# Designs tried in a protein design run: peptides against a protein of PDB entry 5HDT. Part 1

No score or structure here was measured in a lab: all are predicted.

Target 1, 163 residues: chain A of PDB entry 5HDT
Amino acid sequence: MVVKTFMDMDQDSEEEKELYLNLALHLASDFFLKHPDKDVRLLVACCLADIFRIYAPEAPYTSPDKLKDIFMFITRQLKGLEDTKSPQFNRYFYLLENIAWVKSYNICFELEDSNEIFTQLYRTLFSVINNGHNQKVHMHMVDLMSSIICEGDTVSQELLDTV
Target 2, 163 residues: chain A of PDB entry 5HDT as posed
Amino acid sequence: MVVKTFMDMDQDSEEEKELYLNLALHLASDFFLKHPDKDVRLLVACCLADIFRIYAPEAPHTSPDKLKDIFMFITRQLKGLEDTKSPQFNRYFYLLENIAWVKSYNICFELEDSNEIFTQLYRTLFSVINNGHNQKVHMHMVDLMSSIICEGDTVSQELLDTV
Positions, changes and structure headers below are counted from each chain's first letter, unless a header gives other numbers.
Peptide ipSAE was made for these designs. It is ipSAE averaged over its two directions, with the distance scale d0 held at 1.0 Angstrom where the peptide's residues are scored. Compare it between designs on one protein only; published cut-offs may not apply.
The geometry check fails a fold that doesn't show the stated peptide or that is severely misdrawn somewhere.

## One batch from the design tools (peptide; made by RFdiffusion4, then SolubleMPNN)

Design b1_p8_1_s1 (from b1_p8_1, 3 letters changed)
Fold by OpenDDE base, seed 1:
Structure b1_p8_1_s1 (fold): chain B 163 residues (1-163), chain A 8 residues (1-8)
Amino acid sequence: as target 1 above (163 residues)
Amino acid sequence: SYKMYVKP
């Protein structure tokens, strides 16, 4: 399975990284980003998060438009964190943990539409945060938002005022 | 060491 392949791969696996590069690029296609099945989209998001992890600090996606599409896509999937009792919650947790740890959203600082991406991310996170989440979920959400605030010099004052 | 996306 593609999900397991990328999940088990580490950053130092140079031969594997090269072998699966074309697959990584293909997973970011509109076919997968716009897939009608929400469970498939979640798996795609997890794969993309793993791809960012594996290829850090240099993601294999070079198109600014494609990067924007990917991060807007990942942001939309984070809405699934709202239901802590969902059978898929563990995968949503994995997605959150990964992007928080790897700091993948920091890639967005190089994008022209970074403020739009960060705004949507913060709106999504605040919409799903609740007291039902355990400490680890809260920690990752805080880490994700704090990293952007602390390291971002391009974040709009309007966004900062809403935090 | 583990690599992350951080500003230089």
Scores: peptide ipSAE 0.567, ipTM 0.931, DockQ to the pose 0.250
Fold by OpenDDE base, seed 2:
Structure b1_p8_1_s1 (fold): chain B 163 residues (1-163), chain A 8 residues (1-8)
Amino acid sequence: as target 1 above (163 residues)
Amino acid sequence: SYKMYVKP
């Protein structure tokens, strides 16, 4: 499966990275980002997170509009972290862990609409954060939010009002 | 080393 392929791929797998580049690009298409099945969308989000990981520090997506769509899409999936008892929670955890570790949202600093993306991310995280989450989940959420604040030169007033 | 997305 596609999910396993990207999950198992290493950053140094140059031949594989080239081989699956077209697949990576197709996974960011509207067909997948707007798929009606929420479980499929979660799998797509995990694949996209892995793609950012594999191709770091240069994501294969060159369109600013496409990058915005991807990060807004990933942000929407993070709402699934709210239910710790869901059978899909571990995949939501994987998504969170990946984007926090790789710092993939830092790509957004090169986008004109970075503040919109970060605002939506923070609002989403604050809406799902609860005491039922284990320490690792909390750590990744904090790492994700802190990294953006530390790496950013400026933050919007809207983002500050959200905090 | 593991590569991440960070500003220079």
Scores: peptide ipSAE 0.567, ipTM 0.931, DockQ to the pose 0.228
Fold by OpenDDE base, seed 5:
Parts: structure tokens; sequence; C-alpha cells
Structure b1_p8_1_s1 (fold): chain B 163 residues (1-163), chain A 8 residues (1-8)
């Protein structure tokens, strides 16, 4: 199982990271990012989050366009956090917890379209925040947004006004 | 130590 493979992998497993590098690259293909099954897309997002975690601080994706596609894709999946009663909520929580802890969106500061990505992220998070979320979910959401603002030397005033 | 992404 691909999901379990990356979930269980550590950052220090250099030989294993090399072994599964091609798989990591393949998971970012349009085939998976545009997969018609919503549950599959969620699993792909979790795998991508794990890949960012495993290869930190250097993501294996070298194409700026591909990185943009990935983060826009992950952002779209975060909308699933809106339904706390969904059977898949725990996977959405995992996704949120991972990207917040690893600070994977900080990769976007190296991208030309960082403002677009961050704008979509903030809009998505604020659209799904509700009173049904427990304290941990709220904390991760705040951590994710605060990290970008604090690190955002290139964050425009326009983006801040949008939030 | 656990590695994270930080802005340069």
Amino acid sequence: as target 1 above (163 residues)
Amino acid sequence: SYKMYVKP
C-alpha cells in the first residue's frame, strides 16, 4: 500500500527514500492530481504531505509549475475539513496536522505565484472553520496561517487585506 | 532532529 509506505517512512531512511523517489514523483502526476475519485485524491494528498515531510527540507519536486499544482491540489482537499462527522475526517485531520507541523507551504515562498497559493489557502481555511472543530484542529489551522504570515517577507499587503 | 521547511 502506497499510503502506508510513505506514512511509515522516516526522514533519516536515506536508502528507502532513494528507492521510492520515482514513486513520489509519479504521485504528483496529473493522473493522480486529477483523479476522479474524491477519496483517492484525499489519499494522494496525504501521500504528498508525507513526501514533503520525509524529504524535508528539500522536496523532491524540482519543477515550480509542478509544485504550484501540488499545493493548489492540497489546498482543494482541505475543504473536506468542513464536515467533522465525515468518515474521512481523520484523514483530513492527518493532512492538516502534517502540513502545519512540517510547514510544507513555506516551499511556496520560492514560487512566483506564492500569493495566489496563500490566498487560496487562507480562503479555504476560513471557509471550513466552524464551531464543530476541536481545539487541536483550530490550533493546526492557526499554526498553518501564522507560520506563513510570520515567515512571509514576500507576503503582499494585498494578500493580508484578503484575509 | 526533525526537519521542517523554513524560509531562507
Scores: peptide ipSAE 0.574, ipTM 0.933, DockQ to the pose 0.238
Fold by OpenDDE base, seed 3:
Structure b1_p8_1_s1 (fold): chain B 163 residues (1-163), chain A 8 residues (1-8)
Amino acid sequence: as target 1 above (163 residues)
Amino acid sequence: SYKMYVKP
């Protein structure tokens, strides 16, 4: 399975990284980002998060427009964190944990529309935070938001008003 | 060591 392939791969697997690079690029295509099945989109998001992890600190996606699409896509998937009783919650948690630890959203600082991406991320996280989440979920959400504020030097007033 | 994305 493609999902398991990237999940089990580490950053030092140079031969595997080269072997599956074309697959990684293919997974970011509009076919997958706009897939009609929400469970498929979640799996795609997890794969993309793993791809960012595996290839850090140099993501294989070179197009700024594609990177924007990917992070807006991942942000939309994070809405699924709201329902802690969902059968897919563990995958949403995996997505959150991954992007918080790897700091993949820091790639967005190189994009012209970084403030738009960060604003949507913060709005999404604040919309899904609830008392049903355990401490680890809350910590990852806070770590993700704090890291962006601490490392960013071009944060818009709109984003500051959102926080 | 584990690599992450950081601002240059």
Scores: peptide ipSAE 0.570, ipTM 0.933, DockQ to the pose 0.240

Design b1_p8_1_s2 (from b1_p8_1 with F2Y R5Y)
Fold by OpenDDE base, seed 1:
Structure b1_p8_1_s2 (fold): chain B 163 residues (1-163), chain A 8 residues (1-8)
Amino acid sequence: as target 1 above (163 residues)
Amino acid sequence: SYKMYVEP
């Protein structure tokens, strides 16, 4: 399974990174990002998060437009964190944990539309945060937002005022 | 060491 392949791969696996590079690029295609099945989209998001992790600090996606599409896509999937009793919650948690730990959204600082991406991320996170989430979920959400605020000198004052 | 996306 593709999900397991990337999940089990580490950053130092150079041969595997080269072997699966084309697959990584293909997973970011519109076919997968716009897949009609929400469970498939979640799996795709987890794979993309793993790809960012594996190839850090240099993601294999070079197109700014493609990167924007990916992060907007991942942001949309984070909405699934709202239901803590969902059978898929553990995968949503994995997605959150990964992007918070790897700081993948920091890639967006190089994008022209970074403020749009960060705005959507913050809106999404605040819409799903609730008292039903355990401490680890809250910690990752805070880490994700704090990293952007602390390291982002390109973040607009308007966005900062809304936080 | 583990690599992350951080600004230099």
Scores: peptide ipSAE 0.550, ipTM 0.921, DockQ to the pose 0.249
Fold by OpenDDE base, seed 4:
Structure b1_p8_1_s2 (fold): chain B 163 residues (1-163), chain A 8 residues (1-8)
Amino acid sequence: as target 1 above (163 residues)
Amino acid sequence: SYKMYVEP
């Protein structure tokens, strides 16, 4: 399965990275980002997170518009962290852990609409944080937000004040 | 080492 393929792939798998590049690009298509099934969208988000991980520090998506779509999409999926009792929570955790560790949102600093993306991310995280989450979840949420703050020479003070 | 996204 596609999910397992990218999940099991590491950053040093050069031949596999080349082999599955077209699949990685295809997974970012509107067909998947706008898929009507929320569980499918979660799987897509996890795959995209893995793709960012595998290809770090050079994501395969070159279009700024596409990158914005992807990160806004991932941000929307993080809302699923709100239900700690959901059978899908472990996948939401995986998504959070991945993007926090890889610092994939740092790609957004190169985007014109970075402030919009970060604002939506912070609002989403604060809307779900402290909802029965264990320490690991809290740690990843904090790591995700703090990474952007620490790296963000381009992050406006207005954005930080809004959070 | 594990690669991450960092700003220049």
Scores: peptide ipSAE 0.551, ipTM 0.921, DockQ to the pose 0.241
Fold by OpenDDE base, seed 5:
Structure b1_p8_1_s2 (fold): chain B 163 residues (1-163), chain A 8 residues (1-8)
Amino acid sequence: as target 1 above (163 residues)
Amino acid sequence: SYKMYVEP
């Protein structure tokens, strides 16, 4: 129900965005980010991706520490892309497609620990890329990484050397 | 138009 709520919401729905703002904030709590169920964590990640989409270009999360936690959390979920035959792959695809299109990771440029986040993202993506992925998956992965490199005035050479 | 996160 919560997943459907944010998935179906548009960026221009100002009244609805205000109505569900508290829910959006609550979904970023440790209760959900550290939920023991892997499938629940995936759904939470998709919701968070939708929240970034809906509230773009201004994410509703104001705490830098919370933003870091969220993106590190989303990065961990992307590891699920490695198994193309998983019943949950379509949700992992949705997550990837969303964050690539919306460029949500660009929010991290405002964070002190952006290099750490991007490093983990690149390592994760390269670890899951395989020949079983179709062109769309590969394209989203490339778009996600390229956007960060192209937009990243703060991307250090050390990070580039790590990739 | 669709809004995205774009850095200057």
Scores: peptide ipSAE 0.551, ipTM 0.922, DockQ to the pose 0.240
Fold by OpenDDE base, seed 2:
Structure b1_p8_1_s2 (fold): chain B 163 residues (1-163), chain A 8 residues (1-8)
Amino acid sequence: as target 1 above (163 residues)
Amino acid sequence: SYKMYVEP
């Protein structure tokens, strides 16, 4: 499966990275980002997170509009972290862990609409954060939010009002 | 080393 392929791929797998580049690009298409099945969308989000990981520090997506769509899409999936008892929670955890570790959202600093993306991310995270989450989940959420604040030169007033 | 999206 596609999910397993990207999950198992290493950053140094140059031949595989080249081989699956077209697949990576197709996974960011509207067909997948707007798929009606929420479980499929979660799998797509995990694949996209893995793609950012594999191709770091240079994501294969060159369109600013496409990058915005991807990060807004990933942000929407993070709402699934709210239900710790869901059978899909581990995949939501994987998504969170990946984007926090790789710092993939830092790509957004190169986008004109970075503040919109970060605002939506923070609102989403604050809406799902609860005491039922284990320490690792909390750590990744904090790492993700802190990294953006630390790496950003400025933050919007809207983002500040959200905090 | 593991690569991340961080500017030098």
Scores: peptide ipSAE 0.551, ipTM 0.922, DockQ to the pose 0.237

Design b1_p8_1_s3 (from b1_p8_1, 3 letters changed)
Fold by OpenDDE base, seed 2:
Structure b1_p8_1_s3 (fold): chain B 163 residues (1-163), chain A 8 residues (1-8)
Amino acid sequence: as target 1 above (163 residues)
Amino acid sequence: SYKLYVEP
């Protein structure tokens, strides 16, 4: 499966990275980002997170609009962290862990609409954060939010109002 | 080591 392929791929796998580049690009198409099945969208989000990991420090997506769509899409999937008893929770955890560790959202600093993306991310995280989450989930959420604040030169007033 | 999206 596609999910396993990207999950198992390493950053140094140059031949594989080249081989699956077209697949990586197709996974960011509207067909997948707007797929009606929420489980499929979660799998797509995990694949995209892995793609950012594999191709770091330079993601294969060159369109600013496409990058915005991807991060807004990933942000929407993070709402699934609210149900810790869901059979898909581990995949939501994987998504969170990946984007926090890889710091993929830092790509957004190069985008004109970075503040919009970060605002939506923070609102989403604050809406799902609860005491039922284990320490690792909390740690990744904090890491994700603090990294953006630390790496950013400025933050919008809207983002500050969200915090 | 892994490369991350962090500017120098």
Scores: peptide ipSAE 0.536, ipTM 0.918, DockQ to the pose 0.217
Fold by OpenDDE base, seed 5:
Structure b1_p8_1_s3 (fold): chain B 163 residues (1-163), chain A 8 residues (1-8)
Amino acid sequence: as target 1 above (163 residues)
Amino acid sequence: SYKLYVEP
């Protein structure tokens, strides 16, 4: 399975990373990002998060437009965190934990539309935060947002006012 | 150790 392949892969596996590079690029195609199945989109998001982890600190996606599409896509998937009782919540948790720990959204500082991406991320996170989330979920959400603010020399005052 | 995306 594609999900397991990237989940189990380490950063130091250079030959394996090269072998699955084309698959990583293919997973970012419109076919997957715009897939009609919500569960498939979640799995794709998790794979993309793993890809960012595996290839850190240099993501394999070279197109700024593609990177923007990916992060906007991942942001949309994070809406699923709102329902803590969902059978898919553990996968949403995995997605959140991964991107928070890896700091993958920091890639967006290199993008022209970083403010748009971060604004959407913050709005999404604040929209799904609820009392049903345990401390770990809250911590990951805070870590994700704090990392961007602390690292962001390009973060606009407008974005800060939104938070 | 794992490498992360850290901005200067």
Scores: peptide ipSAE 0.534, ipTM 0.918, DockQ to the pose 0.221
Fold by OpenDDE base, seed 4:
Structure b1_p8_1_s3 (fold): chain B 163 residues (1-163), chain A 8 residues (1-8)
Amino acid sequence: as target 1 above (163 residues)
Amino acid sequence: SYKLYVEP
C-alpha cells in the first residue's frame, strides 16, 4: 500500500525516490487533501510527512501555494491528537513524531504566508496539548513548536507573543 | 545520518 511504501523508504533510496516522485506529487492533489473521509486524510497526512522525510532537505513540491495547502492540511489533522483514546491516535502520534523530528515545517520559512501557517500550528497544538497525553507526545509538541521559534529569524514578534 | 530541514 502507498502508506507502507513511503513509510518503509529511507532518504538514501535514490532509485525509489525517483520512481515514486509522481505518486508523491499526486498525493498532494486536492483530491486527497480534500478527501471526505477523515481517516483517509490522516493517512494522506502521514504519507506527506514521510515524503518530506524521504526527500529532505529538498521537498518535491515546488509550488509555494501547494506547500501552504499541504502544511495547513497537516495542521488541521493534528487536531486529532485531542482524543487519546481514538483507535487512530497512534497514527496521529506518528504524524506528530515525524514532523517534529524531520523539522518539515521549517520549509514554511520560505513561504510568504509563513506566519499564518505557524499561527495556525501553534493554535492547534495548544488546543490539544495537556489532554491526557504522555510525556512523549508532550515532548514532540514542544520540539515542534520550539524548532520554529529557534529557527525563526523571519517569525514575527506578534506570533512569538501569542505563544 | 538523516538530513533534516534547517534554515540557512
Scores: peptide ipSAE 0.536, ipTM 0.918, DockQ to the pose 0.221
Fold by OpenDDE base, seed 1:
Structure b1_p8_1_s3 (fold): chain B 163 residues (1-163), chain A 8 residues (1-8)
Amino acid sequence: as target 1 above (163 residues)
Amino acid sequence: SYKLYVEP
């Protein structure tokens, strides 16, 4: 399975990274980002998060437009965190944990539309945060948002005022 | 060490 392949891969696996590079690029295609099945989209998001992890500190996606599409896509998937009793919650947790730890959204600082991406991220996170989430979920959400605030000198004052 | 996306 593709999900397991990327999940088990580490940053030092140079031969594997090269072998699966084309697959990584293909997973970011519109076919997968716009897939009609929400469970498939979640799996795609997890794969993309793993790809960012594996290829850090330089993601294999070179197009700014593609990067924007990916992060907007990942942001949309985070909405699934709202239901803590969902059968898929553990995968949503994995997605959150990964992007918070890897700091993948920091890639967005190099994008022209970074403010749009960060705005949507914050809106999404605040819409799903609830008292049903355990401490680890809250910690990852805080880490994700704090990293952007602390390191993002390009973040608009308007966004900062809403936080 | 593990590499992350951090600004220089």
Scores: peptide ipSAE 0.535, ipTM 0.918, DockQ to the pose 0.231

Design b1_p8_1_s4 (from b1_p8_1, 3 letters changed)
Fold by OpenDDE base, seed 3:
Structure b1_p8_1_s4 (fold): chain B 163 residues (1-163), chain A 8 residues (1-8)
Amino acid sequence: as target 1 above (163 residues)
Amino acid sequence: SYKMYVEK
């Protein structure tokens, strides 16, 4: 299974990283990013998060437009964090934990539309935060947002107004 | 050590 393949791979597995590079590139195609099934999109988001983790600090996606599409896509999936009773919540948690730890959104600082991406991320996170989330979920959300603010010297006033 | 994305 593709999901298990990337989830079990570590950053030092150079031979495996080379072997599955084409698969990693294929998973970021419009076919998967625009897949009609919500559960499939969540699995794709988790795979993309794992790919960023495995290849850090050099993500295999080189196109700025593709990177923007990927992070806007991941941001949309984070809306699923709102329902803590969902059968898929564990996968949403995995996605959040991964991107917070790896700091994958820091890639966006190299993009022209970084402020748009960060604004959408913050709006999404604040829209899904609720009292049903445990301390770990809250911690990852705060870590993710704080890291971007601390690293960003070009944060727009619009983003500041959102926070 | 674990690698992460940081400002270059």
Scores: peptide ipSAE 0.531, ipTM 0.909, DockQ to the pose 0.241
Fold by OpenDDE base, seed 2:
Structure b1_p8_1_s4 (fold): chain B 163 residues (1-163), chain A 8 residues (1-8)
Amino acid sequence: as target 1 above (163 residues)
Amino acid sequence: SYKMYVEK
């Protein structure tokens, strides 16, 4: 199971990181990012989040366009946080927890289209935030948004209008 | 320590 493999791997597993690097790269292919099954896309997002975690502070993806695609993809998956009673909610929670903890979206500051990515992230989060979420979910959402604000030197007007 | 993505 690919999902379990990356989930159980830590940052110090150098031999395993090298062994599964090609798999990590393939998981970011359009085949997986555009998979028609929403549950598969969620699993892919979790794997990608784990890959960012495992290889921190140096993500294995070198293409700016690919990185943009990945973060836009992850952002789209976060919409699933809106249904707390979904059987997949725990995986959505895992995704949120991971990206908030690892601060993976900070990679986007080196991308030309960082403002677009952050704008979409904030729009998505604000669209799903509700009082039905437990404190941990709220905490991770706040941590994720606050980290970007604190780390960034400039914020686009569009992002400011979203907040 | 756990590594994260932060600007140095």
Scores: peptide ipSAE 0.533, ipTM 0.907, DockQ to the pose 0.232
Fold by OpenDDE base, seed 1:
Structure b1_p8_1_s4 (fold): chain B 163 residues (1-163), chain A 8 residues (1-8)
Amino acid sequence: as target 1 above (163 residues)
Amino acid sequence: SYKMYVEK
């Protein structure tokens, strides 16, 4: 499966990175981002997160519009973290852990619509945070938000006041 | 070392 392929790949696998580059680009198409099945969309999000990890620090997506679509898409999937008893929760956790560790949202600082992306991310995270989450989930959520605040020169005080 | 995305 595609999910396993990217999950098992590391950053130093240059030959494999080249081999699966076209697949990585194809996974960011509207067909997958707008797929009607929510479980498929979750798998797509995990693959995209792995792609960002594998190709760091240079994501293979060069279009600002495409990058915006991807991060808005990933943000929407994070809503699934709300139900800790869901059979899909472990995949949502994987998504959160990955994007927090790799700091993939830092790519958004180079986008004109970074403010919109970060606003939606913070709103989504605060909407799903609850006492049912274990310490690891909380730590990843905090790490994700803190990285953006601490490393972003373009994050306005107005944005911080709205969350 | 593990690579991450950081602001330049």
Scores: peptide ipSAE 0.528, ipTM 0.908, DockQ to the pose 0.240
Fold by OpenDDE base, seed 4:
Structure b1_p8_1_s4 (fold): chain B 163 residues (1-163), chain A 8 residues (1-8)
Amino acid sequence: as target 1 above (163 residues)
Amino acid sequence: SYKMYVEK
């Protein structure tokens, strides 16, 4: 299983990182990002998050357009955090925990459309935050948003004022 | 140490 492969891989697995690089690139294709199955898209998002984790600080995706697509895609998946009773919630939690810890969205500061990406991220997170989330979920949400705010010198003041 | 993404 692809999800398990990347989930179990660590940052020091150099041979594995090289071995699965083509798979990592393939997972970012439109075929997967636009997959019609919601559960598949969630799994893809988790894999992409793991890929960012494994290859940090050098993500294997070099195209700015592709990176934008990926982060907009991941942002859309975070909407699933709204339903704390969903059978898939734990996977959404995994996604949130990963991107918050790894600070993968910091890659977006290199993109000309970073403000758009961050705006959508903040809007999404604030739309799903609710009292049904436990303290860990809240912590990761805050950490994710705060990490970007802390880089405010590269973020529009308008966006910062919105937060 | 664990690697994370930082502003470049």
Scores: peptide ipSAE 0.530, ipTM 0.909, DockQ to the pose 0.236

Design b1_p8_2_s1 (from b1_p8_2, 6 letters changed)
Fold by OpenDDE base, seed 4:
Structure b1_p8_2_s1 (fold): chain B 163 residues (1-163), chain A 8 residues (1-8)
Amino acid sequence: as target 1 above (163 residues)
Amino acid sequence: MKKYFLGK
């Protein structure tokens, strides 16, 4: 229900964005980010991705620590792209597609630990890429990675070495 | 027009 709510909401739904702001904030709580069920965590990640989409270019999360937690959390979920035959793969695809075109990780450039976040993102993507993925998956992965390089003023040498 | 996040 919550997943569908944010998935169906567009970026111009101003009244709805205000209405569900508290829910958006609640979904980023430790309760959800540290939920013991991996399928629930995937749904949470998709919701968070949709929240970034809906509120772009202004994320509703104002705490740098919270933002770091969110993106490290999303990055961990992307590991699920490794199993193309999983019944949950379509949701992992949705997550990837969303964060790629929304460019939500660009928020991380404002964070002190941006290099850590980007490094973990690239390591994760390269760990799962070329594992039976179709061209669309590859395209989104490339778009996601290239966005970081193209939009960032500075990128750590460690990140560049990963690419 | 779709809105997205700009880099630093």
Scores: peptide ipSAE 0.420, ipTM 0.894, DockQ to the pose 0.853
Fold by OpenDDE base, seed 1:
Structure b1_p8_2_s1 (fold): chain B 163 residues (1-163), chain A 8 residues (1-8)
Amino acid sequence: as target 1 above (163 residues)
Amino acid sequence: MKKYFLGK
């Protein structure tokens, strides 16, 4: 399974990274980003998060437009965190944990539409945060948002005022 | 592990 392949891969596996590079690029295609099945989209998001982890600090996606599409896509999947009783919650947690730990959204600071991406991220996270989430979920959400505020001198004042 | 970061 593709999901397991990327999940088990580490950053120092140079041969594997090169072997699966084309697959990594293909997973970011519109076919997968716009897949009609929400469970498939979640798996795709987890794969993309793992790809960012594996290739850090240099993601294999070079197109700014493609990077924007990916992060907007990942942001949309985070909506699934709202239901803590969902059978897929553990995968949503994995997605959140990964992007918070890897700090993949820092890539967005180099994008022209970074403010749009961060705005959507914050809106999504605040819409799903609830008292049913355990401490780890809250911690990752806070880490994800605070790192962007702390490190991002390019973040608009308007966005900062809404936080 | 390597992470994404700002600055050089």
Scores: peptide ipSAE 0.486, ipTM 0.888, DockQ to the pose 0.596
Fold by OpenDDE base, seed 3:
Structure b1_p8_2_s1 (fold): chain B 163 residues (1-163), chain A 8 residues (1-8)
Amino acid sequence: as target 1 above (163 residues)
Amino acid sequence: MKKYFLGK
């Protein structure tokens, strides 16, 4: 399975990283980002998060427009964190844990529309936070938001009003 | 584990 291939791969597997690079690029295509099945989109988001992890600190996606599309896409998937009883919640948790730890959203600071991306991320996280989440989920959400605020020097007024 | 940092 493609999902397991990237999940089990580590950052030091240079031969494997080269072997699956074309697959990583293909997974960011509009075909997958705009797939009609929400479960497929979640799997794609997890794969993309793993790809950012594996290739850190140099993501294989070079197009600024493509990077924006990817992070807006990942942000939309995080809405699924709201329902803690969903059968797919563990995958949503995996996505959150990954992006919080790897700091993949730091790539967005190099994009012209970084404020738009971060604003949407914060709005999404605040909309899904609820008392049903355990301490680890809350910690990852807070870590993700705090890291971006502390590292960013060009935060929009809209983002400040959201926080 | 390697991560992403601002300014790279």
Scores: peptide ipSAE 0.482, ipTM 0.885, DockQ to the pose 0.550
Fold by OpenDDE base, seed 5:
Structure b1_p8_2_s1 (fold): chain B 163 residues (1-163), chain A 8 residues (1-8)
Amino acid sequence: as target 1 above (163 residues)
Amino acid sequence: MKKYFLGK
């Protein structure tokens, strides 16, 4: 129900966005980010991606530490893209498509630990890229990485050397 | 759709 709620919500529904704001904040709690169930964590990641989409260009999370935790969490979930035959692959695809299109990782440029986040993202993406991915998956991966490089005036040479 | 941008 929670997944469907945020998935179907539009950016222009201000009253609805206000109604579910507390839920959005709660989904970023340690309870969900550190949930022991892998499938639950994937659903949480999708919800968080939708939350970034819905509230763009201003994410509802005000704590830099919380934002870091969220993006590190989402990055870890992207590891699931490695298995194209998984029953959950479509949800991983949804996650990738969302964050690539919304450009949610651009929020990280405002964080002190942006280099750490981007480094982990690139390492994760390159670790899961394989010949089994269709053109759309590859396109989203490239779009995600290219957007960060193009936007990133603060991207260090160390990060580029890691890629 | 609104997105996140830095101006570059």
Scores: peptide ipSAE 0.492, ipTM 0.893, DockQ to the pose 0.572

